# Peptides against a protein of PDB entry 7BDX, part 81

Target 1, 212 residues: chain A of PDB entry 7BDX
Amino acid sequence: EMGAAACTLLWGVSSSEEVVKAILGGDKALKFFSITGQTMESFVKSLDGDVQELDSDESQFVFALAGIVTNVAAIACGREFLVNSSRVLLDTILQLLGDLKPGQCTKLKVLMLMSLYNVSINLKGLKYISESPGFIPLLWWLLSDPDAEVCLHVLRLVQSVVLEPEVFSKSASEFRSSLPLQRILAMSKSRNPRLQTAAQELLEDLRTLEHN

## One batch from the design tools (peptide; aimed at target 1 T70 S120 N122)

Design b2_p24_7_s2 (made by RFdiffusion4, then SolubleMPNN; from b2_p24_7, 8 letters changed)
Fold by OpenDDE base, seed 3:
Structure b2_p24_7_s2 (fold): chain B 212 residues (1-212), chain C 212 residues (1-212), chain A 24 residues (1-24)
Amino acid sequence: as target 1 above (212 residues)
Amino acid sequence: as target 1 above (212 residues)
Amino acid sequence: EMDELFKKTEENSEKAAEEAPLLR
């Protein structure tokens, strides 16, 4: 309980840029983000055995950790720190997104996807994530999720790749050959307005890339 | 490990007034400070059995919790919150300071004494602490500690009482009858300059109260 | 409880997204 409560407070205050700077300005940030990845990995590995109550202290703790990473990645210095000093955490988040089944840990997936999106704001972060082994298959695996919010945040990450020609050119062949176009077209007709808009915008961006 | 790391980061960032306001402005602060007291109590109760390695994750966690409480109490709104909404935590800190033996958990005692001193900056906080059952005996128990920093922070808390006539008048008889004058006089000759100064100032304040 | 923090985190990610066209 107490660990989850402390981590949840840290998540709440990490929404401030000054708090992110304070987290990173200390000597403890490296250790914290290293243990964060290990803790998230241990949690995801434990899901196959015990029905971890989604409202458990452990799930709340991991959810708060993912929230902290996301808020750190929302700030320029946080993105720089993660890409320079916590690459193993980014690799862990990518791995865990692959290990989670469709509909499993939806809220955690959304936060992890938000964190990767926030890292992808910087060209260096986008390059690092997009050059990760199995990144394109991972995008399509995640886009198969029945959850509209998971799909929305996948589409945002896909859009980050598509909008950056220097990144997109490296994966363009694999991207075009594996693109779940029918799935994206179905999302463009979603009753969820955010998902609908994101899918429409991505389809427009893709059409622009086919004509250039 | 991860809980202690998160709590240590929260302690570090809680040195900012804006972070203290953010901690208190959320709906989670009440629960957090309630569980904080329970966690600190559980730790102190566990010390009689297992030699908790002073460098354990648990000791680091409780140390960070005491640091957070101290930093919250350093801010006016934090003092108001603690005295209005977290009195049980203050009662717990007073109890734990009584339960700890001389030389036991010195660093934790110092943080707890700092938190009580910070609360005592407000007249309402000083009244609440000084009206606690056994407060005067507790001051003398703590002043028997061989640690100079523990004794320093006890003297600061004693000075807060002595400098406030409205508070001092309520306990003046018990205070005068039980005053460890020889101990304070010995501290005024300490090689520790901070302890020496605090003991000298307190002896001057006491002389002023005898002549008025 | 978690939903409010989630919402704030989402809002922060949306604000961060406004910087993306400037940083690419």
Scores: peptide ipSAE 0.415, ipTM 0.869, DockQ to the pose 0.264
OpenDDE base, seeds 1, 2, 4, 5: peptide ipSAE 0.411, 0.034, 0.413, 0.413; ipTM 0.868, 0.826, 0.869, 0.869

Design b2_p24_7_s3 (made by RFdiffusion4, then SolubleMPNN; from b2_p24_7, 11 letters changed)
Fold by OpenDDE base, seed 5:
Formats: structure tokens, sequence, C-alpha cells
Structure b2_p24_7_s3 (fold): chain B 212 residues (1-212), chain C 212 residues (1-212), chain A 24 residues (1-24)
């Protein structure tokens, strides 16, 4: 209970840039982000067999942690901090996104994908994430999810790679050979307007890259 | 570990007035301060017999909670919130200060006394605390502590009562009859300059009240 | 300076004006 309440308050105030700067300016930021990954990993490992109630204190605690990482990554100094000093946390988020089954822990997957998207606004962050082993297979694994919000954030992360020619060129061969085009085309016909738009934009961006 | 790290970050950022306003503007502030008192009480009750290492994760967690309460009480809106919505927490802090022996949990006593001092800057807060059952005996109990920083914050809290004539008048008879004058006079000769000054100022304030 | 460090960090952000950070 108390840990979840404290993390939830810290998440709420981390929406401010000045609060993110204050978090990062302290000597305790490294320790906090170091054990954040371990805590999220421990939670995902505990999900094997027990239907943890989505509203459990443990779930709320881990959601607040993922929210804090997202809000820190929303700020330029927060992205640079995560990419330079918390690479293990980024590796953990990528690993946990691979370990979770389609339809499992949807809210946590959305928060983790939002954090990776925010990190991907930093060129070093995008380079680091996209050069991670199994990154492209992971995108397609996540894009198989039945949840429209998971799929939306995967499409945004894919677009983030496609819009950076220097980064995309390194993965372009694997990307073109494994692209789940039928899945993306199905999403471009979705009843969810945000998912529909993101899938249409990505298809247009991909078409532009095939003509150049 | 993770709860202590989150509370420690929240404590650090709560030094900002804007962060305190953001904490209080949320729907989660009441729950946070409600369980803060229970968590601090549980920790103090667990100290019976086990020398909890001062650097334990549990100790760091409770110190961060007491630090957050202190920083919230440093702001006018935070004082008004605590006095109107978290009276149980104030009652708990007063109780815990009575339950702790002289020389026991010095760091926690200092943080709790700092929070009560900050609350005492609010006239409603000072009135509420000073009208609490056993408040004057509690001040003298705490002033018996061997720690100079505990004694300093007790003297500041005593001064906060003495400087408010409307509040002091209600307790003046009990205060004058039980005043540990020899202890305060000994503190006015302390080698600690902060304790020496606070004891001198309080003796001058008391002398002024005897001549009026 | 800290301001020069922040400018260098901003220069390391993507130029794509469409990539707005997600805030929670």
Amino acid sequence: as target 1 above (212 residues)
Amino acid sequence: as target 1 above (212 residues)
Amino acid sequence: SMDELFKQIEENSKKAEEEKPLLL
C-alpha cells in the first residue's frame, strides 16, 4: 500500500519538467532507475500462473513506476539520462515486452511502449533501442496483440525508426523482409481512429521509402 | 528497497512549493497522508527490542515520509491541508514523540518535530497541537533528550506557543507550573550555538511574558 | 555549463516536429 501511494504521487508530479530536472539533479536518481527495472521484472515474473488483480497494490506500484519512466523520457534531459545512465532499464523494458504474451498486462505494455517511444525521440535512444538484439521481431510480436492501444504505440515506435534514414538504413533489409504488411493494412481499416491514422501514415512513409 | 527509493525521490522534490501544490491538488493526497501515520506507527511499534539499523530500508522509508510531511507543512496550503484533512497524522506524530524514549530514533524525532514546528506556523495548527491532551508534558519529556537537535526543535516549538498570546494564555498556568527552567538555562550555556541561541531567545521571551 | 549541456541534449533530439513526447 504505502509504496504504491508514494510512487503514484511521484508519478503525478513527474508530469512537470522542473520535477523531472529535480529528480535527475539528485544523487538518488541512478539507484531509483536501477531498482525500477528489477521491480518491474520481478512483477512480470510473478504473473506466471496467478491472475494478479489489475487493481492490486503491486500492479498500481509497477504502473506508477512505468508512468514515472515515461514522464522522465518526455523531457530532453530525461531521455539523455536514460540513454546514458539507465541502459539496463531500457534493456529490461525491451525484455519484458518480449516476455509478455499477446493480451497479457495490456496497461503495462502501453506504459512501457510510451516510455520507449519517448526515448526514441532522442537520436542516441532510437539508435540504442533499434540496434538491440531481436528489436524487429519484438515489434512484430507486439503488433500481433489484440489490444488497439498496444498496436498504436508499436506503430508509433515503428514510425520513429522509419522517419530516421540513418537509423532505418541499418535495419532496412530485415525490416522489409519481415514486415507484417497484411497486419498493418488491416489496422489501416480499424474502427479505432487513432490506430487507423497511425497505420495509414506508416504505410505512406513506407511507400515513400520504397520509391526513393 | 523500491518503496524507500520512491519516497526518497518524493521527499527531495517536495522541497518545491509547486510540487507540494501538485501533491495536494491530486485526489491521492488524503490516502497518502492517511497511511503515512499508520506506516510511521507500525515502524515505531516494531522498534521494541530489535536494534533496527538506522540505515535499513524501512528506516529510510519512514524518514522520507517524515521529510515529506515536513516539506508539505513548510507551505501555507500544506499546513492548512494537514490541519483540516490530516488531524489523525498530527495526533499520530504527537503520540509517537511520546512513545519514543530519550535518545531513541533521534533522526525521526527531529523530522517529526520539524513537521510540528512547520504546522505551528499556522494559527489553527498551533491551536490544534497545543490543545492536544498531554502536549505540555510531552514538550518536557522531549526536552529531556540528550540530543541537541531534538532539544533545539522542542525549544522552537515551545517558542512558537509562547509567541502567540491567544494560544499561550490557555496553557499559561500549566506551562509556568511545569517549566523545566534549569534544563533551559543549561541549554543557554550549551556549546552548540544553535541550541544556545534558541534557549537564550526563549528565556528572553519568557521573561518578557512575566513582566507583562 | 548546464545550459550548454541542455542545448547539446536538445540537438540530439529528432528534427521530426511530429514526434511529440507522450505525457501521463
Scores: peptide ipSAE 0.135, ipTM 0.799, DockQ to the pose 0.051
OpenDDE base, seeds 1, 2, 3, 4: peptide ipSAE 0.132, 0.133, 0.039, 0.131; ipTM 0.799, 0.799, 0.766, 0.799

Design b2_p24_7_s4 (made by RFdiffusion4, then SolubleMPNN; from b2_p24_7, 11 letters changed)
Fold by OpenDDE base, seed 1:
Order: sequence, then C-alpha cells, then structure tokens
Structure b2_p24_7_s4 (fold): chain B 212 residues (1-212), chain C 212 residues (1-212), chain A 24 residues (1-24)
Amino acid sequence: as target 1 above (212 residues)
Amino acid sequence: as target 1 above (212 residues)
Amino acid sequence: LMDELFEKSLERSEEAEREKPLLL
C-alpha cells in the first residue's frame, strides 16, 4: 500500500521535466533504476499464465515504476541517462515484453513500449534497442497481441527504426523478411483510427524503402 | 527496498515548491497523508524499548515520509492543506512524539518537530497544535531528551507559541507553571551554540511577558 | 487516476515524438 502510494505520487510529479532533472541529479538515481528493473522482473515472473491484471497494490506499484521510466525517457537528459547508465533496465524491459503473453498485462506493456519508443528518439538508444538480440522476433510476438493499443505502440517503435536510414540499412533485409506484413495490413483495416493510420503509414514507408 | 527508494526520491524532489503543489493538486494527496500517519504509527509501535535506530529499509522509509511532511509544511499551501484536510496526521505526529522514549529515534523526532514547527507558522496551525490535549505535558517529556537537536526543535516550537500573543495569552498561566524552566536554563549553558542561543532567547521572551 | 496518469504519460510520449526531426 504505502510504497505503491509513494511510487504513484513520484510518477505523477515526474511528468515535469524539472522533477526528472531532480531525480537524475541525485546520487540515488542509478540504484533506483537498478531496483526498478529487478522489481518489474520479479512481478512478471510471479504472474501465472491466467492471471489477468489484478488491481493489486503490487500491479499498481509496477505500473507506476513503468510510468516513471516513460516520463524519464520523454526528455533528452533522461534518454541519455537510460542509454548510458541504465542499459540493464532497457534489457529488462525488452525481456519482460517477451515474457508476457498476448493480452496479458496490456497497460504495463503499453507503458514499457512507450518508454522504449521515447528512448528510440535518441539515435544511440534506437541503435541499442534495435541491435538487441531477438528484437525482430519480439516485434513479431508483440504484433500478435489482440489489444489495439499494444499493437499501436509496437508500430510506433517499428516506424522509429524505418525512419532512421543508418539503423534500417543495417537490418533492412531482416525487417523486410521477418515483419508480419499480413498482420500489419490487417491493422491498416482496423476500426481504431490511430492503429489504422499508423499501420498505413508504416506500410507506405516500407514500400518506399523497397524501391530505393 | 523499492518502496523506501521511491519514497526517498519523492522526499528529495519535494524540496521544490512546484513539486509540493503537484503532490497536493492530485486527488491522491489525502489518501497518501492518511496512509503516511498509519505507517509512521505502525513503525513506532513495532519498536521495542531498547531498539536503537536500526538503519533498516523500514526506518529509512518512515524517515523519508517524515521528510515529505516537513517539506509540504514548509510552504503556505502545504500548511493550509495539513491544517484543513490532514489534522489526523498532525494528531498522529503529536502522539508518536509522546510514545518515543528519550534518546529513541532522534532523527525521526527532529523531522516530526520540524514539521510541527512549519505548521505552527500558520496561525490556524499554531492554534491547532497548542490547543491539542497534552501539548504542554508533551513539551515537558520532549525537553527531557538527552539529544541537543531534539531539545533545540522543541524550544523553536515553544518560541512559536510565546511569540504569538493571541495563542500565548490563552495558555500563559499553564505555560509559566508547567514549562521545565530549570531544564531550559540548563540548556542556556549548553556547549551547543544553537541550543544555547535558542534557550537564552526563550528565557528572555518569557521574562518580558511576565512583566506585561 | 491510474488512467489519468497513463494519459499524462501518453501526452508526454507524444511531446517527445515532436522532438524527432521530421525529415520532410
């Protein structure tokens, strides 16, 4: 209870850039993000296969941690900190996204994907994420999710790779062969207008890059 | 561990007025400060009589909570919030200061006394604290502490009452008869210069108010 | 409130998207 309340308030105030700078300017930031990764991993490992998102103090606590990471990654100095000093946390987020089943912990997956997307705005972060072992297989796994919001945030992450020639040129062959293009094409026909637009734009970007 | 880390970071960032406004502007502020009081009370009740401040995750967590309350009370809107909407927390802090033995949890007592002092800057807060049942007996108990920093923060709280004629006039008879004047006089001879000065000023203020 | 905090995190992620140079 109290830990979840404190963490939730820290998440709320971390929406401010000045608060993120204050968190990162402290000597405790490294320790905090190290324990964050371990806590998120412990939670995901405690989930039995059939456990829906229980509105528990533990789930709220981990959700708030993922929110803090997202808000830190939303600003330039936060991205630099994560990519330079908290790579183990990024590795943990990628691993946990692979460990979660389709439809499991949807809101948590969305926050983790948003944090990775924010990190991908930094070219060094985008390289680190996209060069991570199993990144393209992970995209296939996550695009199998029934949730439109999960799929939307996966498409945004894929678009971040496709729009960066220095990154995409190194993996273009694997991206073209290993993306679930039929699933992305199905998403371009979604009733969700955000998912529809994101899938359509990504398919246009991929086609443009095939002709070059 | 993780709860204490999150709470400690929240304490660190709460040194900013804008962060305190963000904490109080959220719909979770009331719940957070309610659970804060309960958590502090649970911790103090778990202390056996001989337990020195163990550098435990629990003690660090409660210490950070007391630090957050102090930082909230340090600004005008925070004082107004505590006095109007979190009176139970103020009652809890007064009770816990009474439950702690001399020399027990010295740093926690100092933070709690600092929070009460900050609340006492608001005339409505000063009235609420000074009119609380057992306030003057509590001052006697706390002035028996061997720690100079505890005694210093008690003297500051007494001075806040003495310097406010509207409050002091109502209790002047009880203050003059029930303050441990011999103990305060001993503090005016302390080797600690801050304690020495605070005790001397308070004795001068009390003498000035006797001649009026 | 978890939904409000989620929306604020979404808004902040969309603000960060504006920091991407749109290579027009």
Scores: peptide ipSAE 0.027, ipTM 0.764, DockQ to the pose 0.281
OpenDDE base, seeds 2, 3, 4, 5: peptide ipSAE 0.026, 0.024, 0.023, 0.026; ipTM 0.765, 0.765, 0.748, 0.769; seeds 3, 4 fail the geometry check

Design b2_p24_8 (made by RFdiffusion4)
Pose (drawn by RFdiffusion4):
Structure b2_p24_8 (pose): chain A 212 residues (1-212), chain B 210 residues (1-210), chain P 24 residues (1-24)
Amino acid sequence: as target 1 above (212 residues)
Amino acid sequence: EMGAAACTLLWGVSSSEEVVKAILGGDKALKFFSITGQTMESFVKSLDGDVQELDSDESQFVFALAGIVTNVAAIACGREFLVNSSRVLLDTILQLLGDLKPGQCTKLKVLMLMSLYNVSINLKGLKYISESPGFIPLLWWLLSDPDAEVCLHVLRLVQSVVLEPEVFSKSASEFRSSLPLQRILAMSKSRNPRLQTAAQELLEDLRTLE
Amino acid sequence: SALSEELFEETEEMTDEAREKAED
């Protein structure tokens, strides 16, 4: 209970750039981010499906961990630190997104997809994520999630890699062969404006790159 | 005059999340949200045989109080703090909406309905408001108001209550059937565009979940 | 009076943005 309360407080204060700089400056953040991935992996493996039932100081603990990772990656030196020091944590995030079934731990998936988008803002972070093993199959599969907030963060991550045609050119062929053009087109007609324009903007960029 | 000027200044700066977080600790020593409800209750009681005066120092004091409550509930930890600590203030807001006759204190009713919408974004806040005494009769009473802006914010609150699970097993199935569907339909053909669109949206949501 | 109207609009904008910010 005490461990989760401290992680929740750290999640609250980690929204500040001044606090994020202080976390990376203290010589104990490396250990914190290594054991964070182990705790997130342990939490996901412990779930035999079901849902989560807002596990008392268990789910709030991992949510605080993913929330901190997201708030750190939201700061320039935070996403820089993560791609240099905590590449194993990025591997764990990409692995746990594929390991989590659609509809299972939706809040954890959005926090994790938000952190991958934030790390992709760093040039090396974009290279590391896009060059990870089944990255393209993972993207099109996360789009098969019924939750609209998960689909929105997948489209935002896809738009981020698509916005760097150099990195996008390495993962060619499968981007044309396997992309769920029909699902992205359905998302460009959603009554949710943020999801609708995210898919509309991604479709504009996808059609423009195939011709230009 | 001085009290209202300081409250208006606080209403201006309360649009910042940093300021809202700073306000939530101050409620301990000076019961800011406890005495806010008393001041709002005292103001409406003082309008015995009369309606609003406006441009007054007293009118802008309570407007600033309701504006501050709204700007606090607009921040996630603000609406979380209100539903945990300031449930009495939420009772006062819901009470004063029913106590205010139609056409009386229109601006105050809109600001108050905006704060209830914001608190309803928090899961416990939605339960607390929807399970409050006389809540459905209050929605009907507020929709009988001639002012379009008040009707719009009632429909926005009703839309917030209609969306999300609320157990869904006839707990929310009866809430939808008990609404003034005729008045919502009349407001769907309204000449005020903002009101017409809110009633149209609410009607789509009522039909979608039927 | 003008200041009060401006603050009212700012509060309305904050209310409109609150749900979007909750989603994030």

Design b2_p24_8_s1 (made by RFdiffusion4, then SolubleMPNN; from b2_p24_8, 12 letters changed)
Fold by OpenDDE base, seed 1:
Structure b2_p24_8_s1 (fold): chain B 212 residues (1-212), chain C 212 residues (1-212), chain A 24 residues (1-24)
Amino acid sequence: as target 1 above (212 residues)
Amino acid sequence: as target 1 above (212 residues)
Amino acid sequence: SELMEELFRKTEENTERAPLEAAE
């Protein structure tokens, strides 16, 4: 319980850029993010067993960790830190997103996807993530989620790839051959206005790329 | 391990006034400080059993908690919060300082004493602490510690009482009757310059009060 | 096109913070 409370407070204060700088300026940051990845991995692996109540202290603890990573990635110096010094954490997040089933741990998926999106604002981060083995299949796996918020964040991550010609050119053939067009078209008709807009914009971006 | 890492980071960032304000501005602050007191108490109670290695993750975790409390108490709004909304935590700190033996957990004692001293900067805080049952005997118990840093922080806390006439007048009779004068005189001859100075200043303050 | 490029420009302004309410 105390650990979860501390992580929750740390998450809350990490919304400040100055706090992110303070976290990263310390000698403890590397260790913290190393253990963070391990802790998140351990939690996800434990879900295949006993129904840990989604509202457990452990769940909230892991949410706070994912929130901290997201907030760190929201700041330029935080993105640089993650991409340069904590690549294993990024690898772990990608792996965990693959290990979770559709409809499982939606809030955690959203936070992890937000963190990856934030990292993708940095070209170096986008390159690193998009060049990860199985990245495109992972996007389609995640897009099969019934949750609109998960799908929204997947579409945003896909769009970040499509909008960067240097990155998109490397994967364009695989992307075009595996594109779940019918799924994205269905999302463009969603009752969720955010999801609808994101799907429409992505479809427009893809059409523009086909004409060039 | 992850809890200790999170608390350590929270401790580090709590050195900022803005972070203290952010911690206290959230709805989670009350819960955090409630659990903090309980966790510290549990740790101190566990020391009477198996020799928990002083360098354990648990020890570092509790040090971080005490450090956070100290940093919160260092800020005006933090003092107000502790004195108004977390008096049980202050009571716990006073109790734990009594439960620890001379030479036991010196670093923790120092942090707890620093937190009480910081609270004592607020007149309401000083009144609350000094009116606690057994406060004066507790000061003398703590002053019997062989550690110079513990004794320094005790002397500083004693001085905060002596320098406030309204507070001192309430306890002056008990204070004068139980004063470990020989111990304080010995400290005024310490090789530790900080301890020596603090003891000399306190002796001068006490002499001034005897002439008035 | 320029408005679309500006709307989709990967800037720091497009980063999302994770509020505590995201867990609640």
Scores: peptide ipSAE 0.050, ipTM 0.819, DockQ to the pose 0.070
OpenDDE base, seeds 2, 3, 4, 5: peptide ipSAE 0.050, 0.035, 0.044, 0.049; ipTM 0.820, 0.799, 0.818, 0.821; seeds 2, 3, 4 fail the geometry check

Design b2_p24_8_s2 (made by RFdiffusion4, then SolubleMPNN; from b2_p24_8, 11 letters changed)
Fold by OpenDDE base, seed 2:
Structure b2_p24_8_s2 (fold): chain B 212 residues (1-212), chain C 212 residues (1-212), chain A 24 residues (1-24)
Amino acid sequence: as target 1 above (212 residues)
Amino acid sequence: as target 1 above (212 residues)
Amino acid sequence: SKLMEELFEKTEENSELAPLKALE
């Protein structure tokens, strides 16, 4: 209980850039993000057995951790910190996104995808995550999720890859050969306006890259 | 481990007034400070048995909690919040200071005394804590501690009472009859300059009150 | 620190992408 409450307050205040800078300016940041990855991994591994209630203290704790990572990655210095000093956490997030089944732990998936998207704004971060083994298959796996917010954040992450020619060129053949075009086209007709827009923009960006 | 790390980061960032305002502006603040008191109480109750190492994750967690309370009380709005909405936490801190033996959990005592001192800057807070049952005996109990920092913060809290005539008048008879004058005089000769100064100032304030 | 400033001066970022905040 108390750990979850403290972590939740830390999540709330991490929306401030000054708080992110204060976290990163401390000698404890590296340890904190290392333990964060381990804690998130332990939680996801525990889900295959007992149905941990989504509203449990443990779930709230892990959601707050993922929220903190996202809010750190929302700041330029936070992205650079994660890319340079917490790559194991990025690897863990990619792994956990692969380990979770479609529809499983939707809130956690969304937060983790938001963190990866924020990291992808940093060119080193985008290179690092996109060069991770199985990254393109992972995106399509996540795009099969029934949740519109999961799909939205996958589309945003795909767009980050597509908008960066230096990164896209490395994966372009795999991307084109495995692209779930019918799924993305279906999303462009979604009643969810955010999902619709993200799918439409991605389809426009993809068309532009086919004609160049 | 992770709870202690998160709480320690929250403690670090709570040195900012903006962070304190953000904590207090959330609907979760009441719950957090309620659980804080319970957690601190549980820790202190566990000490009578197994020698919890002062460097344990649990100890670090409770120190961070006491640090957060202190930093919240360092801000005017934080004092007002604690005095109006978290009186049970103040009661818990007073209780725990009484339950701890001289020389036991010195770091925690110092942090709790710092929080009470900060609260005592608020007139309502000073009234509330000084009117608590056994407050004057508790101050003398704590002043018997071998630790100079514990004694320093007790002297500062005593000074807060002495400097407020409206509060001091209620306890003046008990205070004068039980005053460990020889102990305070010994502290005014301490090699610790902070303790020496605090004891000397208190003795000057007490002399002024005897002549008025 | 100067080391943090020097680390950030060379950060290439996609200016077309806005970061997301996770709200509670």
Scores: peptide ipSAE 0.334, ipTM 0.847, DockQ to the pose 0.050
OpenDDE base, seeds 1, 3, 4, 5: peptide ipSAE 0.331, 0.333, 0.333, 0.333; ipTM 0.847, 0.848, 0.848, 0.848

Design b2_p24_8_s3 (made by RFdiffusion4, then SolubleMPNN; from b2_p24_8, 11 letters changed)
Fold by OpenDDE base, seed 4:
Structure b2_p24_8_s3 (fold): chain B 212 residues (1-212), chain C 212 residues (1-212), chain A 24 residues (1-24)
Amino acid sequence: as target 1 above (212 residues)
Amino acid sequence: as target 1 above (212 residues)
Amino acid sequence: SSLMEELFKETEKASEEARLRALE
């Protein structure tokens, strides 16, 4: 209970750039993010099959951890730190996103996807993420999720790849050959306006890349 | 491990006024500080006799909690919150300071004493603390600690009482009758310059009160 | 919980704005 409360408070205050700087300025940041990855992994591994996200202190704790990572990654110095010093955490997040089934731990997936999106604002971060083994298959796996928010944040991450020629060119063949175009087209007709817009924008970006 | 790490980070960032405001601005602050008191109490009650502070994640966690309380109490709005909305936590801290033996959990005692000192900056807080049952005996009990830092922070808290006529007048008889003057005089000759100064200042304040 | 939802929304908003801030 207390751990979840403390972690939730840390999540809330980590929305501030100054707090992110304070977190990173301490000699405990590396250890914190190392243990963060381990804790998130342990949680996901503790799930039996298609079990939903637990309504528990543990679930809240891990959710808050993912929130902290996301908020840290929203800030330039936080992205730099994660990309340079906490790549194992990024690897863990990518792995966990692959381990979770569609509909499983939806909120956690969304936060983890947001964290990766935020990291992808840094070109070095985008390169690192996109060069991860199975990255493209992972995107399509995640895009199979029935949750509109999961799909939205996948599309945002895909857009980060598509909008960066240096990254996209390296995987363009694999990307184009496996692109779930019909799924993205279906999303462009979603009643969810955010998902609809994200899918439309991605389709426009993809069309632009085909004509250039 | 992760709980202690998260709590330690929260402690570090809680040194900022903006972070304290952010902590208090959420609807979780009351619950957090309620659980804080319970957690600290559980830790102290788990100690067997004269057992020293454990070098454990639990000890670190509780230490960080005490640090957070101290940092919150260092800020005006934080003091107001603690004094108005978390009096049970203050009662718990006072109780735990009474439960701990001389030399036991020295670092925790110092943080708890610092938290009470910070609360004592608020007149309402000082009134509340000083009106607690056994407050004066508690001060002398704590002043029997062999640790110079414990004694230093006790003297600082005593000074807060002595420097506030509205508070001191209510307990002046009990205070004067039980004052461990020889102990304070001995501290004024300490090789520890901080303890020496605090004891000297308190003795000067006491002399001023006797002549007025 | 209502707080978790609030924090989530704040985090999401910060993520949406993060790219814009990086361009500044």
Scores: peptide ipSAE 0.389, ipTM 0.833, DockQ to the pose 0.302
OpenDDE base, seeds 1, 2, 3, 5: peptide ipSAE 0.386, 0.387, 0.390, 0.386; ipTM 0.832, 0.832, 0.833, 0.833; seeds 2, 3, 5 fail the geometry check

Design b2_p24_8_s4 (made by RFdiffusion4, then SolubleMPNN; from b2_p24_8, 11 letters changed)
Fold by OpenDDE base, seed 5:
Structure b2_p24_8_s4 (fold): chain B 212 residues (1-212), chain C 212 residues (1-212), chain A 24 residues (1-24)
Amino acid sequence: as target 1 above (212 residues)
Amino acid sequence: as target 1 above (212 residues)
Amino acid sequence: SSLMEELFRRTEENTRRAPERARE
């Protein structure tokens, strides 16, 4: 209980750039983010099959941790820190996104995807995550999720790859060969306006790349 | 482990006034400080006799909690919050300071004393803690501690009482009858310059009150 | 909880405010 409460407060205040700088300026940041990954991994491993996130202290705790990571990654110095000093955490997030079933732990999955998106704003971060083993299959796995918010943040992450020629060129062949075009086309017809727009924009970006 | 890490980070960032405002601006502050008191109490109750604070995750966690309370109390709005909405926590801190033996949990005791000192800057806070049952005996109990930092912060708290006529007048008789003058005189000769100065200043303040 | 939803929203806002197409 107390841990979840403390972590929730830390999540709330981590929306401030100054707080992110303060977190990273201390000697505890490395340990914190290391244990964060381990804690998130332990939580996901404790899930039996189709168990959804219960409103438990443990769930709240892990959700707050993912929120903190996302807020840290929203700041330039936070992205630099994660990419340089917390790569294991990024690897853990990628792994956990692969381990979770479609529709499982949707809220956590969204925060993890948001964190990766924020990291992808950093070119070094984008390179790192896109070069991760199985990254492209992971994107398509995640895009099979029934949740529109999960799919939205997957599309945003895909767009981050597509919009960076230096990164996209390295994976272009695999990307083109495995692209779930029908799924993206279906999303472009979604009643969810955010998902619809993201899918349409990505389709336009992809068409532009085919003509160049 | 993770709880201690999160709480330690929260403690670090709580040195900022803006972070304190953010902590208090949320709907979780009341719950957080309620659980804080309970957690600190549980920790102290788990100590057997002369067991000192071990470098454990639990100890670190409780230490960080006490640090957060201290930092919150360092800010005007934080003092107001504690005195209005977290009186049970203040009562718990006073109780725990009484339950701890001389030389036991020195670091925690210092932080708790610092928090009470910070609360004492607020006149309403000073009134509240000084009117607590057994407050004066508690001060003398704490002043028997072999640790110079404990004694220093006790002297500072005593000085806060002495410097406020409205508060001191209510306890002046008990204060004068129980004052460990020889102990304070011994502290005025301490090799610790901070303790020495605090004891000397308090003796001067007391002399001034005897002449008025 | 309503708090978790608010914190989520704020986190989402921070993500949206990040320079989506400006590479660092």
Scores: peptide ipSAE 0.101, ipTM 0.727, DockQ to the pose 0.285
OpenDDE base, seeds 1, 2, 3, 4: peptide ipSAE 0.029, 0.097, 0.091, 0.022; ipTM 0.706, 0.726, 0.724, 0.712

